# Peptides against a protein of PDB entry 3PBP: the designs that were tried, part 103

Target 1, 203 residues: chain A of PDB entry 3PBP
Amino acid sequence: LNEKDLNLILNKSLVMYESLDSTTDVIVKRNVIKQLQFVSKLHENWNSRFGKVDIQKEYRLAKVQGPFTINPFPGELYDYTATNIATILIDNGQNEIVCVSFDDGSLILLFKDLEMSMSWDVDNYVYNNSLVLIERVKLQREIKSLITLPEQLGKLYVISDNIIQQVNFMSWASTLSKCINESDLNPLAGLKFESKLEDIATI
Target 2, 203 residues: chain A of PDB entry 3PBP as posed
Amino acid sequence: LNEKDLNLILNKSLVMYESLDSTTDVIVKRNVIKQLQFVSKLHENWNSRFGKVDIQKEYRLAKVQGPFTINPFPGELYDYTATNIATILIDNGQNEIVCVSFDDGSLILLFKDLEMSMSWDVDNYVYNNSLVLIERVKLQREIKSLITLPEQLGKLYVISDNIIQQVNFMSWASTLSKSINESDLNPLAGLKFESKLEDIATI

## One batch from the design tools (peptide; made by RFdiffusion4, then SolubleMPNN)

Design b2_p16_7_s1 (from b2_p16_7, 9 letters changed)
Fold by OpenDDE base, seed 4:
Structure b2_p16_7_s1 (fold): chain B 203 residues (1-203), chain A 16 residues (1-16)
Amino acid sequence: as target 1 above (203 residues)
Amino acid sequence: SIKEQIGEFLIKRAKA
């Protein structure tokens, strides 16, 4: 990934964001916004790394409030491009995990560490701009799409060229949900954040 | 908040 490519991705993300209206599906809106946040962070990291200036910073700040952060951002992913984004519910109380795929076949699972306050009204978007890295899953496949099913908590379906795989992170997400809902951090001690990967179907 | 605390926990874990 070079500076030009990153700028193109940023521009595309901005265009997508600008295209959002009242008729846009809520899931699409959410994904576009989250994608923009992620790309913005990538651009920030790029600028920091190479001493560049983000000429679109003012535009982004005007459209999306505050800085966008992923902490920590895996350094090895600086060379890769985000391809898909998805949000997966982990309970019925609005707790969710954000997943981003990359063109190297990696997935990152991210936690929103700010309180949930979401508005998808075009005139009043409320964003969570803070994301925390939970896990990196290396699939070593070209990821075409990410699919979530509302009736399946903590499950992400990854579609590649010849296979559909399921990423199941309920092994840790159930505990995470409990911690949030009960306001108790103790169950996180010693918890392994390792998702299960299973082949579902060949295509 | 609890979410912020969880975030801090996860960040510390990632840096270890």
Scores: peptide ipSAE 0.678, ipTM 0.958, DockQ to the pose 0.541
Fold by OpenDDE base, seed 5:
Formats: sequence, C-alpha cells, structure tokens
Structure b2_p16_7_s1 (fold): chain B 203 residues (1-203), chain A 16 residues (1-16)
Amino acid sequence: as target 1 above (203 residues)
Amino acid sequence: SIKEQIGEFLIKRAKA
C-alpha cells in the first residue's frame, strides 16, 4: 500500500460510513464501522512513519507580503506550529473554506476574501493570499491528518491518535454560501459561527 | 466585492 492507496481506501470507508442509515442491515453497519476503524489506524501509523506534512511557519504569517495573510491571527497560536491544511467545499459553485490545524490541537476555519495576488517583478516579488478567521475549534488532540470528501459539503474529518472526528460547519456555511451567491450580507447578521463536532470512530 | 465585504464583516466580528 502506498499513501495514495491508503487515502483512497480511507475516503471510501468514510463515504460508506456516511451512507449508513436506520435501514442499513446491522451486519453491514458493523462491518463498515470496523473497516473504517482499521483503515484509520493504518492511516495513523502511516503518517507517523513518513512524518507529518507540517506547514511551514511562514504560511501563517499575517503580512501583506507572504504566502498567506490570516486576519486576525489568533494570538494564542503565535508560538504554535501549523501542521495540516485542507480546503472544504461549501457549495457546488466552488465556494470554499480553508482549514489549518496547529500542534496545540486547534483548528482554524478561514474564509478567502480576496483572489490571489502576486507581482512577478524580479526585484520585488509580492505574493498575497488573504484569509479571514471565521472560527477556532480546540480539539486538544494531536492532529495527524485532515480529510475532506468532495461530495460532502462543509464537512471536515480530523484524524487524531485514537479517534476520527467530523467537523460540520454547514450550520453557518450554508448561509455564507447564500450570501456570496446572492451578493447579500444581511443573513450574516446574528449568525453564529459555531461548528458541530462529532466523534465518528475510535481507532 | 461581496467576498471583500464578507471579509470585513468577519474581521469586525472577531474584534468585537
């Protein structure tokens, strides 16, 4: 098994899990859960062997010039290191949320409010990718990987040492999507940007 | 743009 194959199996297992409902045969349900647990454990072991794809500290720099500008950057995370990054679709119109994990067990959910800008001047190369803080989720776990499934809007799967958790932010992302698509800010007033955290499977 | 306005809104919210 290579990393790509393992990721594919994990994704398939997650999709299968999400397809389970009250009408699903008990044996099938049990088997799907067991498979997910097994594959997730393998994935964890794989990541530990090959090392974490750590995001360089430079990616979290809140500067006009840099790979990313996060505003506001949570002061509490200044001394921590970004560990993973993921992009999650919130609609079928290509609106996305960016998620970054940190080694303190925090997730930040970010909104891309500007298009990527860059200057190709040889003497003055400028790159800016503006990201705005929406929410910080504190998991207080060592985050090993972030997984997103294209067919599951507004859902992020977080793999830690002993558990897979789902972060579901469609409670606010559906409204955000509507605001973007309709060019109307009004629905954002009073909106709570609180994601739902659910334990999916133990590893 | 609407995205810029959303960004500004979110920034203001974070500072409140």
Scores: peptide ipSAE 0.656, ipTM 0.961, DockQ to the pose 0.433
Fold by OpenDDE base, seed 1:
Parts: C-alpha cells; structure tokens; sequence
Structure b2_p16_7_s1 (fold): chain B 203 residues (1-203), chain A 16 residues (1-16)
C-alpha cells in the first residue's frame, strides 16, 4: 500500500460515511460502514509500520478493534497498492464478501471469518479482525471504481478506463451462503471458486 | 463457529 493511496481511500470512505442519513439504503449503509472499518484498520496498520497518515481529527477516534489480517495475502500483490474496497452481500441476511482492488488490475475476494468491529472509543476492547482469501481475479487494467447494487446479490461492477465489467461470484457464493446458514461445510468440498467476468458496457 | 471453519477450509485450499 502507498500512503497517498491509502489516505485517498480513507478520505473517500469517510466522506461516504458522513453522507449516510435516515434515507440511505440499509445495504448502502452497511457497505460504507464495512469499507470504513476495513480502511481504518489498514490505516492503523500503516501508522504502526510507516508513520502517521493525516486524517480528519474527528475520525481519528474511529478505530477497528483488534488486529487485521488477510490470509493468505497473495505474494504477487506484495508490492502493489490497494485502490478500492467494496462489500457485497451474498444473501438476504448479513453474509458478505469483501473485495479489494489493486493497481496491478487485480481483485481479491475475501471472506470475513470473524466479525469486524469499529470502536469510536480508543479505550474499548480489542477484537481480532480476519479476512480470508477466496479468489484473485486478474483484470489487467486500471480499476477506477467498484460499485455494488443493493438489489443484486453477489455482483460487483468494476469501472475501468473504457469499460464496465461485472464480476459475478454467485456460482460459489450461493453455496457459501448455504454453508453459513445451515452450519454445514460439506457443500464446499469440490467447489470451484471462480467468478464470472462479463463486459457490461463501454465507456 | 461455522465462519471460522469456513475460513480454515479456505486457507487450507489456498496452500494446497
């Protein structure tokens, strides 16, 4: 991660969070909050390793409780910078996938095997935040933005310079949702975690 | 938890 890029993502996430009101769709609220949680944790990790990033004073109190990890982190992405973050619901409950884009044109799809919590009080308890790698999708293009639609489960829209692409991962996410909801791991055996890419529109 | 078990499964898969 580059400090400048991280700061930009954080600022955007904060602005989005501030825009939330009573009229905001519940799914949008959830996505924004989860994004902010993720980015805030990255910021904390960055500050601990590389020094402080300048963020708005009011949000300095926002802290993800506990350490944050991505397991495994793809070695090929070690030198690249995260550019966008999105959360995508996979069912009508609260099961979700986290997506992070990188400046090499990759997307990583991540599973939260532990609940993430953001504390607005620096004295609150620390809880572990964990993300597990499901899939790496290589687009090999500059990703400008990630968009999710509340009415579309398991779908992510990727905006690049000249194209909008849809990443559809319901082929495996439906099974994942079932496993969670039914507390049964058996359906995961032999499951191929491969998302479908489709060109939606040219820009 | 089931989520933790899923996580473990996914990690094992990635290392395989």
Amino acid sequence: as target 1 above (203 residues)
Amino acid sequence: SIKEQIGEFLIKRAKA
Scores: peptide ipSAE 0.679, ipTM 0.959, DockQ to the pose 0.497
Fold by OpenDDE base, seed 2:
Structure b2_p16_7_s1 (fold): chain B 203 residues (1-203), chain A 16 residues (1-16)
Amino acid sequence: as target 1 above (203 residues)
Amino acid sequence: SIKEQIGEFLIKRAKA
């Protein structure tokens, strides 16, 4: 999704909003309003975040170029290329999930189990980021971009050619956050790490 | 650390 596409979606959402009248069903009104609010926030986030796309891309590229160790790495993804990376906050204490997309339409959700250890080798500053696989989500779509909203914890928006989808992992991320903050692993026992996928808007 | 323990838990889960 480029800026033009986002503008198109915004315009379409505005037109839908303007078409609402007193005879419109309350549920339809509510849905259109929610959609418009969402798209507007996306647009603001796009302008604010992607106005400095170059630095974040460079930072993302630099981070992606850093040796990420993903354990376990899904064998099915060995032949595919990572396309996007996003970091999603799961609480107000700066706990986060890392998401990487691949060109097969897969998302992997990852946990940072180690704080960045700076190995000062005299000649090469290597940031070793240990990442642990939590979940693989197969979208079967070409992923154009990953978007996060700061006020929406545990939610990732995936933009493909014709649809915006939400990946919601708060079902397990809330428990994970609690485990980290309380230093207690017990709540993870029996927890299902299954994210919810929902279609938000058609493009 | 608790994060390391969580990581170990997740790895064990993936191998099971």
Scores: peptide ipSAE 0.673, ipTM 0.960, DockQ to the pose 0.383

Design b2_p16_7_s2 (from b2_p16_7, 10 letters changed)
Fold by OpenDDE base, seed 2:
Structure b2_p16_7_s2 (fold): chain B 203 residues (1-203), chain A 16 residues (1-16)
Amino acid sequence: as target 1 above (203 residues)
Amino acid sequence: SIKEQIGQFLVKRALE
């Protein structure tokens, strides 16, 4: 098994889990959950062995000179380091939310409000990507991995040491998508930007 | 753009 194969199996397992409902046979439910638990554990072990440190470097560079800015940046996260990044689709029109995890166990959900811009200042070429803070989710866990599934809109799976959790932000992302697609800001008024957190499986 | 407007809205909300 390579990393690609493992990710594929994990994705498949997550899809199977999401297909479970009240009418699903108890044995099937149990088997799907067990499979998900097993694969998730393997995934965690795999990530721990191959130390994907690349995100921290990018975050540090971004803070000083980096290709993206976060506004406003939560003051409480100033001393913490980004550990993972993920992009989650919220519709079929390529609208997306960016998620960054930190080593304090926090997730921040971010909106891309500007297209990629290139600026020339004398001798410096600057690539700027503007990100706006939508929500901070405090998980109080060491986040090992972030997983997204293209067919599952507005859902983020967070893998920690002992649990897989789902962050579902379609409660507000559906409205956001509508606002973008219809070019109407009005539906955002009074909207609560609070994601739902659910425990999926223990590892 | 609508995205810029949304961004401005979100920034204002975050600072309230």
Scores: peptide ipSAE 0.652, ipTM 0.957, DockQ to the pose 0.439
Fold by OpenDDE base, seed 5:
Structure b2_p16_7_s2 (fold): chain B 203 residues (1-203), chain A 16 residues (1-16)
Amino acid sequence: as target 1 above (203 residues)
Amino acid sequence: SIKEQIGQFLVKRALE
């Protein structure tokens, strides 16, 4: 079993979990949940053994300083380190949200408002990748991994020490998608950018 | 672009 295989099994387990409904046989439901719990535990242990994929602080650097710009960057996160990054699709038209986790247990949801560009200099090169802050979610947990499923729009799965949580932001992302696709900003007025957090399984 | 406008909107909101 390697990391890729484990991720695949975890993803399949999550998909199976999401397929459960009120008509699902109790035994099947129980088995799926147990499988998810088991695989998630394995995933956590795996990450602990190989170390966290610590993403470098470059994600919060200004355009002049680094390849990424987050606007505004939450001041409270200045002294914390980014730990994970994920991209979540919000529609079938390639619109996406970027999520970055920090070692304080925070998630930030980000919007890509510009196309990536590169500036070349004789001595260096600078990427221009603009990210705009949409929402900060404080989980107050050590985030081990971020998981996304392409078939599940606007959903992010967060694996921490003893729990898998789902962050669902389709409440606002559906509107955002509409705004982009229709080139109309009006629906954003008064929109609350508040994601829903749900406990999926204990590990 | 619409994305840029959305970005500007979001920045303004975040600063309020």
Scores: peptide ipSAE 0.652, ipTM 0.957, DockQ to the pose 0.453
Fold by OpenDDE base, seed 4:
Structure b2_p16_7_s2 (fold): chain B 203 residues (1-203), chain A 16 residues (1-16)
Amino acid sequence: as target 1 above (203 residues)
Amino acid sequence: SIKEQIGQFLVKRALE
């Protein structure tokens, strides 16, 4: 079992979890939850044993060289280190949100307001040289991994030491998508950029 | 572009 395989299993487990509904057999539900817990724990252990990708180094280099900039960068995060990066699709038209985690337990959700200019080899994320702050989510946990599933729009899974949480930002991302696709800013007026945080499973 | 306009909108909100 390698990291790629583990990620695949984790993704499958998350998909299976999301497929659960009120009609699902109790035994099946329990098994799916237990599987998710087990796999997530393995994933956390893997990251701890083999180390995380040095996102901070790449971020610093990129920032210094100007491949991308976050505007505005939250002052509170200036002294903290970025730990993970993910891109989440918000529609079928390839519009996406960028998420960056920090070692203070914060997530920042970012909008790409310019054309994409570069791709990152780490997890095959695509970035541009302009990122705009949408929302800061304070989890107050050590974030181990960020997982996104292509079939789940506007959803980000955050893996910490003892919990998997889902960040759902479709409450505002659907409107954002509409604005982009229709070239109309009006729907943004009065929109609250508040994501929903839900505990999925305890590890 | 619309994306740039959205960006400007978001920056203003973030600074409020």
Scores: peptide ipSAE 0.656, ipTM 0.956, DockQ to the pose 0.440
Fold by OpenDDE base, seed 3:
Structure b2_p16_7_s2 (fold): chain B 203 residues (1-203), chain A 16 residues (1-16)
Amino acid sequence: as target 1 above (203 residues)
Amino acid sequence: SIKEQIGQFLVKRALE
């Protein structure tokens, strides 16, 4: 991660945030807010380690629930930069998976293990910063964009240089959803957290 | 909470 890349991500995230209005789809709003949350925290971490980076006031208005953590963070990714973030619904009950891409071509799928507190009041926005690693998917390509479709649960579309790929994690996410909704951990025993990767189209 | 328990489970798994 370098300062230039971080600034680029910050700017893009901010532009997306600024594009939100009353007519914006709720899922889109959620995704953008979560992206802003993540990027804002990255900025804070960067400032503490490498010096101050100027960002707009909106990034400082969010309140963090606990320390920002991806647990565990894959050691192989320490030297790489996060490039994209997306949230994917896994059911109709607001359960979701967070995905972060890196410039080594990796995707990490993450679980929010704390209750989400979302406020649309910018001054009093509270967000969850506890993320738990579920799976790492190695694509070994430059990831340009992450796309989700509200009507497609547990599916992430990854756009790279010459190809669009689908990551389908409903094989385990359906069980995860069940565990959450039924308050039962038993179905997780022996569950394989392996997503299906499929080529959709060449670009 | 159930989510916290799931999180603990996942962390343990990831560290194995």
Scores: peptide ipSAE 0.665, ipTM 0.955, DockQ to the pose 0.517

Design b2_p16_7_s3 (from b2_p16_7, 7 letters changed)
Fold by OpenDDE base, seed 5:
Structure b2_p16_7_s3 (fold): chain B 203 residues (1-203), chain A 16 residues (1-16)
Amino acid sequence: as target 1 above (203 residues)
Amino acid sequence: SIKEQIGEFLIKKAKE
């Protein structure tokens, strides 16, 4: 079993979990949940053994300083380190949200408002990748991994020490998608950018 | 672009 295989099994387990409904046989439901719990535990252990994929602090650097700009960058996160990054699709038309986790247990959801560009200098090159802050979610947990499923729009799975949580932001992302696709900003007025957090399984 | 406009909107909102 390697990391890729484990991720695949975890993803399949999550998909199976999401397929459960009120008509699902009790035994089947129990088995799926147990499988998810088991696989998630394995995933956590795996990450602990190989170390966290710590993302570089460059994700919060300004355009003049680095390849990424997060605007505004939450001041409270200045002294914390980014730990994970994920991209979540919000529609079938390539619109996506970027999520970055920090070692304080925070998630930030980000919007890509510009196309990536590169600036060349004699001595160096700088990427311009603009990211705009949409929401900060404070989990107050050590985030081990971020998982996304392409078939599940606007959903992010967060694996921490003893729990898998789902962050669902389709409450606002559906509107955002509409705004982009229709080139109309009006629906954003009064929109609350508050994601839903749900406990999926204990590990 | 619409994305840029959305970005500007979000930035303003974040400052509130």
Scores: peptide ipSAE 0.643, ipTM 0.957, DockQ to the pose 0.414
Fold by OpenDDE base, seed 1:
Structure b2_p16_7_s3 (fold): chain B 203 residues (1-203), chain A 16 residues (1-16)
Amino acid sequence: as target 1 above (203 residues)
Amino acid sequence: SIKEQIGEFLIKKAKE
């Protein structure tokens, strides 16, 4: 993650914030505001280090949207509440992974096994109700925001109070993408669904 | 569909 990318994310967050109106759901409003606040905080930190750069470009930003079902739902998360939702592209053919964060600091990575595409945009309410569990990642942090960069396939940035972490799941997502695109299930055999977690920056 | 098959595979794996 660099200043340029952060600026783009901030801009997108601002656009989403500006789209809020009196008819917007309270939960959506809250999530957008919180995300904006934390992205802004990050931006301030980066500005202090690198200076302010203005870049005009949009990145994808997901909002909490439902209803949907998760199968299987992790039993340990039954009493916890989802806090953020994001979609991450894994190839250029619009195959994507859905990520949901919980207030216990867990991330679940989910597969859409139906053809219908999910949209987490404020202006698009078309969603896929069927989600399949791929992996649970335990961060044990209060997750403030989930950030994706369209140019970075299979990567999710998780923002907590003091750190930005990258979740990279291309180790298995590349194979998954191939399976989808080639209509071949065989490469999934023996595949380990374990994402790589890396600390990116302290905030 | 292939996606449905993948889903089924993943569900089975998750239950193992």
Scores: peptide ipSAE 0.663, ipTM 0.954, DockQ to the pose 0.425
Fold by OpenDDE base, seed 2:
Structure b2_p16_7_s3 (fold): chain B 203 residues (1-203), chain A 16 residues (1-16)
Amino acid sequence: as target 1 above (203 residues)
Amino acid sequence: SIKEQIGEFLIKKAKE
């Protein structure tokens, strides 16, 4: 995460916050507020360290309401509750990975195996009913928000109380994208579905 | 579809 990215996130968060009203879904409202709070903290830390940050372009926001089916569902998560949901673009052809966070600090990365596109944006309630498990990532943190930047393919930003982390899954998502676009499953053979986790900044 | 096939592949892999 660089200064430009932070500005984008902050700007989008502010815009979304300002759009909240009495008719806004309670769950959506909560997520927007939480995101803004943590991004604001990040901004404060950034300003202290590097100076003032300029406000620029847009990012994608998570929801709490998820799809109907996850297969297989990790048994260890049966007793936990989903807290955030995000969709991450993996190419310019609108192929996406879905991420769901849980209150145990886990992330699951999911594949939409149906052709119908879904949106987890605040203003769009189009959902896919079928999701397939790709990977579980254990962060061991209370996840407050999931955010994505449209310009950063295969990257998810996870906001917790004291840190923002990046989950990068392009190591396998690039291959997955290729498989979809070329209608060829062969490259999936032997592919390791392991994402990279990196600390971005303290908040 | 290719996506469905990928899904099936992933399900099998997850169970291994």
Scores: peptide ipSAE 0.663, ipTM 0.954, DockQ to the pose 0.427
Fold by OpenDDE base, seed 4:
Structure b2_p16_7_s3 (fold): chain B 203 residues (1-203), chain A 16 residues (1-16)
Amino acid sequence: as target 1 above (203 residues)
Amino acid sequence: SIKEQIGEFLIKKAKE
């Protein structure tokens, strides 16, 4: 997804909105409004920092020799190519999750466990080359773009050809944040690293 | 560091 495509989606949403009248079903009206609001927010927060990035070579490099390493790397993904990268804040203390998408429709959510020099975000410089696997989310869709909104912690928006989906991982990220901030691992015991996937808008 | 410890924890978890 590029800016042009986003504009088209926005325009479509606006047209749909304008088609609403007194005879329109209340549920339909609500859904259209919701969609328009969402798309508008995406448009306002569009950032090229979440464009396509090919990291196929880099993720297999040794931690000390390469720009970054993912551990463990899911064996199933060795045959696929990384397509997008995004960083998502999980608290106000600058703790973040890294997300990488693959051309099989998978998302991997990653934790930065070391402080090393590397930038993952054009706007937000993240200096870390050690990434640890937290969760794999299988969307079974061609992922076009990854979008984050600055005021929405622990939420990632995944844009495919015909749908925008939200991945919400605050169910575990809030605990992770607490562990980091309090320097206590105990809350991680028994924690399920399962994100919530929700359809937000149809394109 | 706490982050390193978390990383180790997660790696073990991922291998289960």
Scores: peptide ipSAE 0.663, ipTM 0.955, DockQ to the pose 0.384

Design b2_p16_7_s4 (from b2_p16_7, 10 letters changed)
Fold by OpenDDE base, seed 1:
Structure b2_p16_7_s4 (fold): chain B 203 residues (1-203), chain A 16 residues (1-16)
Amino acid sequence: as target 1 above (203 residues)
Amino acid sequence: SIKEQIGKFLIARAKA
């Protein structure tokens, strides 16, 4: 996930928020609001660390297809501030995992179960999930940076105060990739979504 | 889609 992607997510979240009305389910309203808060915090952190991102006003003209939501709702994390975001490829077919870090030292690994898109012809959207929580990794460290290497599938490097750690999730991501590529859910049965954490270097 | 199905699976797992 890069600056443009973050901007897109923010715009999408804003469109979702603006699309709320009296007929919208209360739970959906709450989730959209929380989602917007989450993304806004992420955006704020992004702006503070990496420069300001201009929010495109054109989102008001777009119909959001598959509004940006995280399911299940990570309630605990909404009380914290997102600090970093990264996208990690898990195969050569452009399947990826989204990772977000928080100031409590947590990482969340997210699956994009639906491609985000916008249609500019209509002003409404069909509610759907776009991100799914896979795993929460509690590092209990101040996460300074997330690094991904394109040559290393399913690996995330986390830089904290005095250590670089590798989060390796190929143990489950390889299976996930297989499921996607083969259109078969069976391999997911009984799969443990537990990433391996390894200390790489002291800094 | 398969991705949607995977998503549903993951959600169901999280709620279990």
Scores: peptide ipSAE 0.680, ipTM 0.956, DockQ to the pose 0.600
Fold by OpenDDE base, seed 5:
Structure b2_p16_7_s4 (fold): chain B 203 residues (1-203), chain A 16 residues (1-16)
Amino acid sequence: as target 1 above (203 residues)
Amino acid sequence: SIKEQIGKFLIARAKA
């Protein structure tokens, strides 16, 4: 099994889990859960063996000269290292949220407010991708991987050592999508940017 | 753009 195959199996297992409903046979439910647990363990072992992509190096580089700037950047995370990055679709168009995890167990949800601007300075290629902080979620776990499913809007799956958790931010992302599509800011007034965290399976 | 305005809104919210 390579990383791509493992990710594919994990994604399929997550899709199968989400397809479970009250009418699903108990045996089927149990089998799907067991499969998800097994694949999640394999995924965890895989991620531990293959070096965490140190997104922090890319992030720190991004703040001064790099491709991404986060505003505001949480001061509490300044000394921590980014561990994972994911992009989550919030509608059937092209609107998306960026998520970055840190080694303190935090997730930050980010909005792309600017299109990619390339400034060509002869000596410094300044690639500025503007990212705006929406929410910080403190999981207080070692985050091993972030998984998104394109058919599941506004959902992020977080894999840690002993659990798979779902972060659901459609409570605010649906409104955000509407604002973008209708070019109207009014629905954002009073909106709470609080995601829902749910335990999916223990590993 | 609307995205830029949303960004400004979110930044302002974070400072409040």
Scores: peptide ipSAE 0.659, ipTM 0.960, DockQ to the pose 0.435
Fold by OpenDDE base, seed 2:
Structure b2_p16_7_s4 (fold): chain B 203 residues (1-203), chain A 16 residues (1-16)
Amino acid sequence: as target 1 above (203 residues)
Amino acid sequence: SIKEQIGKFLIARAKA
């Protein structure tokens, strides 16, 4: 994490915060507020070490629209609650991965195989976003927020109370992107879906 | 669609 990246994260967090209103979902509000709080704390720490960091005014936002259906849903997570959600671009053609965090410290990386799907209940039918499980990453810590930078493809920043970590999944996402863009499944054969985890900064 | 096919592939992989 460098000064530029920190500024971008902060800017994005501020824009998201400013977008909050009375009609915003409570969970979304909570996540955005938490993100801003932790990024602000990081910014303060950064300033104390390196001097004042200027805030840039370049803003890009990715919106995650619910509700969602996940198939298959990891059985190990049945007893846990989702805490955060984010979308990460994997190419410049707007292909993206969805990430959901859980209160057990797990991240699941998900593929949007459909824009919308119909699900049936006993009495009702609903429209949901279809999501398919790609990978589970176990961090085993309380995840406070998820941050993405539009300029950093296939990278997710995970903020906990004391640390920011980067999840980099371009090792497989580049292949996935190619498959989508070229309409060819062949490159997926034998592909290993394992992301890289790196500690970025202490909060 | 290709995305649907990818989804089916991933589901099959997860269940294997």
Scores: peptide ipSAE 0.681, ipTM 0.958, DockQ to the pose 0.472
Fold by OpenDDE base, seed 4:
Parts: sequence; C-alpha cells; structure tokens
Structure b2_p16_7_s4 (fold): chain B 203 residues (1-203), chain A 16 residues (1-16)
Amino acid sequence: as target 1 above (203 residues)
Amino acid sequence: SIKEQIGKFLIARAKA
C-alpha cells in the first residue's frame, strides 16, 4: 500500500457511502460506514515514513496514531496498488476479517490481532494498527468492488468486469471464531486457511 | 490476549 492506493480505497469507500439512501438495508449501511471509518483512520495515520522495517515482510503506515502494519506483507504485492477494502463478519459476536484487494487481482485476508471486543461499531469505533496476513487469494481479474452481506457470515462478493464471485472462508473462519470466543488456540493446529472461490453470476 | 496469540501463530506459519 502506498499513498495513492490508500487514496483510491478512501475514494471508493466514500463513493459507497454516498450511495447509501433511505432504502438501503441498515446492516449494509453499517458495513459501509465501518469500512469508511477504517480507511479514514488508515489515511490519517499515513506518512511517507516507511520505517526501517523490511517492506517485503511488513507493510507499515505511521503517523500520529500509527503505526498501522500488515504482517507479513506479501513481497509480490509490494509494487501493486490496493483497490478495495472490506470487513466481513465471521460470527455474531463482532469478530471480523479484513479484506484488501489489489490491482493484480489479488485479495488478502487479514486478522486484527490487537482489537478489543465489541469495538468495531458505528457508534464506538476503536482504531486498530495491527493486521496479520491469513491468506492470499489470486483472482487474476480487475476487481471493481467488494461487497459483504451481514446475514452471510464469512462470505465476500467480488465484482469484476463481467462476473460476480463469492469468496467463502468459513472453512477456517468458523474455527478462528471458536478460538477467539473460547480463548483456546488448539483448534488452529493443522487448520488449512484455504477459502473457496465460486462464480455466482455473470454481469 | 487470545487475539495476540492467534496473530503470533499466523505470523509464525507464514514464515515457515
């Protein structure tokens, strides 16, 4: 991620926010607002000071409330631009995954490892500066938008030029949710973090 | 915290 990428994500988030109207589902509104808040906080903490951290291993944005870090940051994505961001609920207890898309057609799924429970709300947002890489999904498409439906846990819809695809990560996210809620790390042993990709519809 | 432990686990996995 660079400043240009962050600006792009911010602009897209703003467009999504502006598209909200009285007929928009309340849950959708909340998701868009959360996304906008997240991106805005990232932007606020952006400074050109890429710390002395190896950019191939860690992506860091630092300013007044920084740093924001993705660890590890895939080296292959360093030269690519982030295009979209989304947050996906994995349970009914406010646990969520962050997804960022890139202009090479990749998605990265990220875990917030330093967030307080119930802090991701429209009325009470707590900024998190730490994201951990879970999985990279290579779509090899130009990603136009990312959509989440609150009633569909662990599912991300990716809109490309002529197709809508679903990324379903409940195969591992259900276990992750359980680990968080039960404060038990053991179920992660041997778990494969591989999402299912499915074509939903042509556009 | 459990989330921090999960984070450490995931990072270790990525480096392996």
Scores: peptide ipSAE 0.682, ipTM 0.957, DockQ to the pose 0.488

